# Ledger of designs, part 224: peptides against a protein of PDB entry 2FGR

Target 1, 331 residues: chain A of PDB entry 2FGR
Amino acid sequence: SSVTLFGIVDTNVAYVNKDAAGDSRYGLGTSGASTSRLGLRGTEDLGGGLKAGFWLEGEIFGDDGNASGFNFKRRSTVSLSGNFGEVRLGRDLVPTSQKLTSYDLFSATGIGPFMGFRNWAAGQGADDNGIRANNLISYYTPNFGGFNAGFGYAFDEKQTIGTADSVGRYIGGYVAYDNGPLSASLGLAQQKTAVGGLATDRDEITLGASYNFGVAKLSGLLQQTKFKRDIGGDIKTNSYMLGASAPVGGVGEVKLQYALYDQKAIDSKAHQITLGYVHNLSKRTALYGNLAFLKNKDASTLGLQAKGVYAGGVQAGESQTGVQVGIRHAF

## One batch from the design tools (peptide; made by RFdiffusion4, then SolubleMPNN)

Design b2_p24_1_s1 (from b2_p24_1 with F1T N5D V8L V11E A16L F24I)
Fold by OpenDDE base, seed 2:
Structure b2_p24_1_s1 (fold): chain B 331 residues (1-331), chain A 24 residues (1-24)
Amino acid sequence: as target 1 above (331 residues)
Amino acid sequence: TTTTDPALVAEAFAVLVPLALSLI
């Protein structure tokens, strides 16, 4: 058997020009280019092409030293893998988020990412953003001539909130084609939750594609999330993303990403544009900078996710500008 | 009955396909 200790420490100075009061926020933030983490993983060869695996991974908060404690909420899995693919047991990324966030050029972190994987409806479940699940069983196929898929089911374990009796149940999966410069995927998921103590289904569909031209990469996402409430009508959001990245001088990467969040329940849109740069000092250490602009329209109150500084909303119809400058180190 | 509501898939395709085509 092998055991590998691994991690990332990513810490930044962050600024946002508006909070919910209209005031600026600034300070030391975390996870601006990659989510800071500590992990243990290992594999055992069981012979015949079968392998056992484990993966334990928790988030690191470099700004406060994990003042709220350390846990393995990022991933805590045991697995079997072979010619049939991989089966995983335990908390992980749900298959839909694991695949479809791979088209986000900002790696689902910092002020630049696609924010479509969100709790749009004040859902009372622990993972109503559609990113991870407790009590998860996942299966991932091998790649067959480019074609691959992943499926997952999470048990609710009779978790109740108000009158909702199946909270935390997840079912979902994706199909994909990954060959050379091309990637394309379709993901579908349903999660059971509660809103206002009433049963609610979080339905999600996501299309993703990317093409690597060598000199640049293009990437796109199309998503619909729908919180189906028994009372008060559905909360639907259509989210769109288009991004480009290019290598700079063999040591850097520039990224530009646009996203639109069409929030149907409040008839309001938000526009996000982010410019990012990563400068590799080594294979393990990088400097980075992100500049993001978020424009809310009408009743929209979305805020940029400057984790460790400010991740709240703004006043309705207000715009927010964010900056992050930081160091990422991988070990 | 975990019915993947065919109406959700159809509604999502009806919204997403025209938009995907408008991004080309």
Scores: peptide ipSAE 0.000, ipTM 0.373, DockQ to the pose 0.012
Fold by OpenDDE base, seed 5:
Structure b2_p24_1_s1 (fold): chain B 331 residues (1-331), chain A 24 residues (1-24)
Amino acid sequence: as target 1 above (331 residues)
Amino acid sequence: TTTTDPALVAEAFAVLVPLALSLI
């Protein structure tokens, strides 16, 4: 058996020009280009093409030294893998998020990412953003001529919130085509949750595609989330993303990404545009800068996710500007 | 014995398929 210790420490200086009070926030933040993490992983060859694996990964908060503690909430899986693909048991990225966030040029991290994978409805479940699940069984196929898929089911374990009795149940999957420069995927998921102590279904559909032209990459996402409530009607959001990235001088990458969040329940849109640059000092160390603009319309209160500085909302109809400049180190 | 009710899996897919088709 092998055991590998691995990690990322990503720390930045961040600024946002508005919080919920209209005040600026600035300071030392975390995870601006990659989520800071500490992990252990390993594999065992069982013979016959079968392997066992484990993966334990927690988030690191380099600004405060993990003052709220350390856990393996990023991933805590045991797996079997072989020519059939991979089966995983334990908390992980749900198959839909694992695949469909790969089209986000900001890697679901910092102030620039696609924010569609969100709790849009004040869902009371721990993972109502559709990113991870507890009690998850996942299966991932190999790649067959470009075609691949992933499926997952998470047990609710009779978790109750108010009158909701199936909170945290997830079912979902994706189908994908990944061949050379092209990637395309369809993801479908349902999660059981509660809103206001009432049973609620979080339905999600996501389409993603990307093409790498060598000189640049284009990427897109189209997502619908619906929180189907027994009382008060559906909370629907349509989220759209279009991004481009290009290598710069063999040592850098520039990224530009636009997203639109059409929040149907409040008839309100938010527009996000982010410019990012990563400068690789080595294979393991990079400098980065992100500049993001978030324009809320009408009743929209979305905020940029400057983790460690400010990740809250803003006043309705307010625009927010965010900056991150930081160091990423991988080990 | 928490039997994963195959009906719950089928029901979730029965909800997801119309959702998918409603977006196409």
Scores: peptide ipSAE 0.007, ipTM 0.401, DockQ to the pose 0.017
Fold by OpenDDE base, seed 3:
Structure b2_p24_1_s1 (fold): chain B 331 residues (1-331), chain A 24 residues (1-24)
Amino acid sequence: as target 1 above (331 residues)
Amino acid sequence: TTTTDPALVAEAFAVLVPLALSLI
């Protein structure tokens, strides 16, 4: 048996030039290069190629010392694994987000990430961003000559919001090919939620691919999210991402990523461009800087996610610039 | 426009998850 304590403390100085009032925000923020976390994990060999596992992981907020408390909402799983793959019981990343966020060069955190995994419709469910679920059972296949898949189901447990009676039900999965420099994946998911107290289906389709040329990596995402409402019509967003990364001098990495969010219900687009640099002081400690520009058009109000400083929206049609400079330490 | 009907996908996964769990 093994038990490992692990974590990341990532803290930054952040600036955004506009909030919802048009004012600048600055201060100490968290999770600019990687989400700050504390975790416990372990495995037990049961013989015959069977293993038991556990994983408990919570977010750390280094700016306020976890003033709202600590929990295991990042992951709280027990698992069995073997030649059949891995079965997980408990709150985790849903299979679709676990696989398809791997193509985000900004690790789904800070001001630079792909923001497609979002609650686009003021959904009233706790996980309407399609990232995690409560009451989740997941299965992950082995890798068969590059081919792999993952599947998940989350129970709603008769959770109700207004007239919606199945809130929090998730079903989804992906198929993938991972071989050497190439990765490609297709993910599909449906989540039951509520909007305005009425039953709503959050449908998601995501295509991701990456190729590592050694000198540089290219990565891309194509996503559609659709909140299907019985009244008021569908809320559809098409999200696109293209990114490149390259190693610098054996100790650094430069990243450039573009995303487009085509918000069909408001006929409005948002454009995100992010430049990032990571400087490795060691295997565990890095300095980083991110520069992001978000251009909203028409009725779009998207904001950069400068966690701990400002993660809200801006005025309709406003552009936002964000900067993060920070330290990441892993243990 | 390949509208993958998420309901058909949900049904496919509702079959595949029990099948995958039955291979354990």
Scores: peptide ipSAE 0.008, ipTM 0.386, DockQ to the pose 0.019
Fold by OpenDDE base, seed 1:
Structure b2_p24_1_s1 (fold): chain B 331 residues (1-331), chain A 24 residues (1-24)
Amino acid sequence: as target 1 above (331 residues)
Amino acid sequence: TTTTDPALVAEAFAVLVPLALSLI
């Protein structure tokens, strides 16, 4: 058996030029290049190609020292793995987010990431962003000549909000082809939630692809989220992303990513453009800088996620510029 | 039955396929 302590401490100076009042925000932020985390993981060989595993992981907030406490909300799984693949029990990334966020060149964190995995409808469920679930069972296949898949089901455990009686139920999965420089995936998910105390289905479809040309990597995401409400009609968002990354001088990586969020329920678009640079001082320590521009149109109020400084919205139709400069250390 | 709504899948493909083709 083995037990590994691991983590990332990622802390930055962040600035956004506009909050909900139109004022600038600046300070110390977290998780600009990678989500800061502390974890324990281990494996046991059970013989015959069977392994047991555990994984416990929580988020670290280096700006306040985890003033709200520490928990294993990132992942708290026990698993069995072998030639059949891997079965996981416990809170984790849902299979759809685990696979489809891998196409985000900004690692699903900071001011630059694809923001499509979001609660678009003021859903009252704790995980209405489609990223994680409680009470999750997941299965991941081996890779068969490039083909792989993952499936998950989360129990609602009769959680109620208003008149909704199945809150937190998840069903979803992906199919993928991963071969050499190519990755492509299709994900489908449904989550039961509530909006305004009424039962609501969060349906999600996501297509992702990437190709590594060696000199550069291209990556794309295409997503639709639909909150199907019993009353008041559907809240639909179409989200699009295209990104490129390239190695710089053997010690760095430059990233450029564009995203479009077409928010159908308010007939309003938001455009995000992010330039990022990571400079590796070692295998474990990097400096980074992110520059993001978010343009809201019409009724759109989206804000950049400068965690620890400002992650709220802006006024309708307003633009926001964000900067992060920080240190990432892995252990 | 938690069936993915075939209409959502069809609508998503109708939006996503033209865009995917425009990126090739």
Scores: peptide ipSAE 0.005, ipTM 0.400, DockQ to the pose 0.012

Design b2_p24_1_s2 (from b2_p24_1, 8 letters changed)
Fold by OpenDDE base, seed 1:
Structure b2_p24_1_s2 (fold): chain B 331 residues (1-331), chain A 24 residues (1-24)
Amino acid sequence: as target 1 above (331 residues)
Amino acid sequence: MTTTDPEVVAKAFAELVPKALSLL
């Protein structure tokens, strides 16, 4: 059996030019290039090609020293793996998020990531962003000539909010083709939640693809999220992303990513463009900089996620500029 | 997606483990 302690400490100076009042915010933030984390993982060989595994991972907030405490809400799984693939029990990334966020060149963190995996409807469920679930059982296939899949189910455990039952129930999965430079995936998910104390289905469909040309990588996402409410009609968002990354001078990586969030319920669009640079001082330590522009139109109020500094919205139709400069250290 | 009965899905996952173990 092996046990590995691992982590990332990622801390930055962040600035955004507008908050909800129109004022600038600046300070020390976290997780600008990678989510800061502390984890324990291990495997046991059970013979016959069967392995047991565990994974415990929590978020680290280096700006406040985890003043709100530490937990394993990132992942808390036990698993069996072998020639059949992997079965996991416990809180984790849902299969759709685990696969489809891999196309985000900003690693689903900081001011640059694809923000499509969001609670678009003020859903009252704890995980209405479609990223993780409690009470999750997941299965991941082996890779068969490039083809792979993942499936998940999360139990609601009779959780209720208002008149809504089955809150926190998740069902979803993906199919993918991963071969050499090409990756492509289709994900489908439904989560039961509540909006305004009323039963609501969060439906999600996501297409992702990437191609590595060696000199550059292209990546794309197409997503529809739909909160189907019993009263007040559907809250639909179509999200699009296109990104490119390239190595620089053998020690750096430049990233450019564009996203469009077409918020149908408010007939309003938001455009995000992010330039990122990572400079590797070593295999474990990097400097980074992110520059993001978020243009809201009409009734859109989206804000950049400068975690630890400002992650709120802006005034309707306002544009926000964000900067992060930081250090990432892995251990 | 049709709302799959949680018991049907739980049973499907519960059956997956023995089947996967029988392939090992």
Scores: peptide ipSAE 0.007, ipTM 0.282, DockQ to the pose 0.024
Fold by OpenDDE base, seed 4:
Structure b2_p24_1_s2 (fold): chain B 331 residues (1-331), chain A 24 residues (1-24)
Amino acid sequence: as target 1 above (331 residues)
Amino acid sequence: MTTTDPEVVAKAFAELVPKALSLL
């Protein structure tokens, strides 16, 4: 049996030029290059190729010292693994998010990430962004000549909101091909939620691919989310991402990513462009900078996620510029 | 229902998950 303590402290100075009032926000923010975390994990060899595992992980907020408290909401799993793959019990990334966010060159954090994994419909469920679930059972296959898959089911435990039953029920999975420089995946999920106290299905389809050319990596995402409501029609968003990254001077990485969010229920688009740079001072410590531009059109109110400074929306049709400069340390 | 509807595939997975768990 082994127990490993691990973590990341990622803290930045952040600026956004507009909030919901049109005012600038600036200060100390968190998680600009990687989500800050504290975790415990371990494994036990049970013999016969079977292993038990545990993983407990919570988010760290280095700007306020976790003033809102600490919890294991990032991951709290027990697992069995072997030649059959891995079964996990407990709160985790849902299989679709775990796989398809791997194509995001900004690691699903800071002002640069793909924002498609979102609550697009004012869903009343706790995890209506499609990222994590409570009461989750997950299964991950081994890699068979590049082919792999993951599946998950989360129990609703009869959670209700308004007249909606089954809130928090998740079912989903992905199929993937991961071989050498190539990765490609298709993910599908449905989550039960509520909108306006009425039963709503959050349907998600995501295609991801990446290729590492050695000199640069290309990555892409295509996603559709639909909040299917019994009354008022579907709230549909089509999200697109294309990114490139390249190593610089053996210790640096430059990243450029574009995303488009076509919000069908409001006939409105948002465009995101992010330039990032990471400078590795060591295997554990990096400096980073992010520059993001978000252009809302028409009724779109999307904001950049400058965690710890400002993560709210902007006025309809307004553009937002964001900057983060920070330190990431891993232990 | 087209095979591209996430609901149809979610239902197909709902049928497969119990079967896969019964093999463990």
Scores: peptide ipSAE 0.007, ipTM 0.322, DockQ to the pose 0.019
Fold by OpenDDE base, seed 3:
Structure b2_p24_1_s2 (fold): chain B 331 residues (1-331), chain A 24 residues (1-24)
Amino acid sequence: as target 1 above (331 residues)
Amino acid sequence: MTTTDPEVVAKAFAELVPKALSLL
């Protein structure tokens, strides 16, 4: 058997020019280039091509030393793997988010990420962003000449909120083609939740693709999230992303990403543009800078996710500028 | 271009995934 301790400590100085009151916020933030984490993982060879595995991973908040405590809410899985693929039991990324967030050039973290994987409807479920689930069973196929898939089911365990039953039930999966420079995927998911104490289905469809030209990488996402409510009509958001990255001078990477969030229930759009640079001091340590601009229109109140400084909304129709400058260390 | 309604596709997938998982 093997056991590996691993982690990332990512801490930054962050600034946003507006909060919900219209005031600037600045300070020490976390997870600007990669989510800070501590983890344990290991494998056991059982013979015959069968392996057991475990993975325990929690988030680190380097600004406050984890003042709210430490937990394994990022991943807490036991697995079996072999020629059939991998089965996982426990809290993890749901298969749809695990695959489709791989097209986000900002690694689903900091002020630059694709924000489509969100609770758009004030859903009362703990994971209504569609990123992770409790009580999850997941299966991942091997890669067959580029073709691969993942499937997941999460038990609700009869969780109720108001009159809503089956809260926290997830069903979803993806199909993908990953071969050399090309990646493409289709993800589909449904999650049971509540809005205003009433049963609500969170339906999600996501298309992702990327191509690595060697000199640059292009990546794109198309997503629709729909909270189907029995009363008050559906809350639909169409999210679009296009990004490019390129290596710089053999030690750096530049990233540019645009996203559009078309919030149909409030007839309001938000536009996000982010420029990022990463400078590798070593294989394990990098300096980084992010510059993000978020333009809300009409009733849109979206805020940039400057974790540890300010991750709230802004006033309706207001624009927000964010900056992060930080250090990432991996161990 | 058959615009497959994302809802029809999501529903069909939500019906197929439990069946596929029951065969594993």
Scores: peptide ipSAE 0.017, ipTM 0.384, DockQ to the pose 0.017; fails the geometry check
Fold by OpenDDE base, seed 2:
Structure b2_p24_1_s2 (fold): chain B 331 residues (1-331), chain A 24 residues (1-24)
Amino acid sequence: as target 1 above (331 residues)
Amino acid sequence: MTTTDPEVVAKAFAELVPKALSLL
């Protein structure tokens, strides 16, 4: 067996020009280019092409030294893998988020990412953003001529909130084609939750695609999220993303990403645009800068996710600008 | 060494973004 200690420390200076009061926020933030983490992983060869694996990963908050404690809430899995693919038991990324966030050029972190994987409805479940689940069983196929898939089920364990039963139950999966410069995927998920103490289904459909032209990469996402409430009708959001990235000078990468969040329940749109640059000082250390603009219209109150500085909303119809400049180190 | 107040730098960048986007 082998055990590998690994991690990322990513810390930045961040600024946003507006909070919920209309005031600026600035300070030391975390996870601007990659989520800061500490992990342990290992594999055991069982013979015949079968392997056992474990993965334990927690988030690091370099600004406060993990003042809220350390846990393995990023991933805590045991696995079997072989020619059949991989089965995972334990808390992880759900298959839909694991695949469909791969089209986000900002790696689902900092002020630039696609924010479609969100709790749009004040859902009372712990993972109502559709990113991870507790009590998860996942299966991932091998790649067959480009075709691959992943499936997951999370047990609710009779969790109740108000009159809602089965809270935290997840079922979902994706199908994908990954061959050379092309990637395309379709994901479907349903999660049981509660809103206002009432049973609610979080339904998600996501289409993703990317193409690498060598000189540049294009990436796109189309998502619909519905919180189906027993009372008060559906909370529906249509989210769209288009991004481009290009290598710069053999040591840099520039990224530009646009997203639109059409929030149907409040008849309101938000527009996000982010320019990012990563400068690799080595294979393990990078400097980065992100510059994001978020325009809310009408009743929209979305905020940029400047983790460790400000990740709250703004006043309805207000625009927010954010900056992050930081260091990422991987070990 | 003029310690450029990180707030002044961040604010200057924040003011440039809406202007750059208004040109697109």
Scores: peptide ipSAE 0.024, ipTM 0.498, DockQ to the pose 0.011

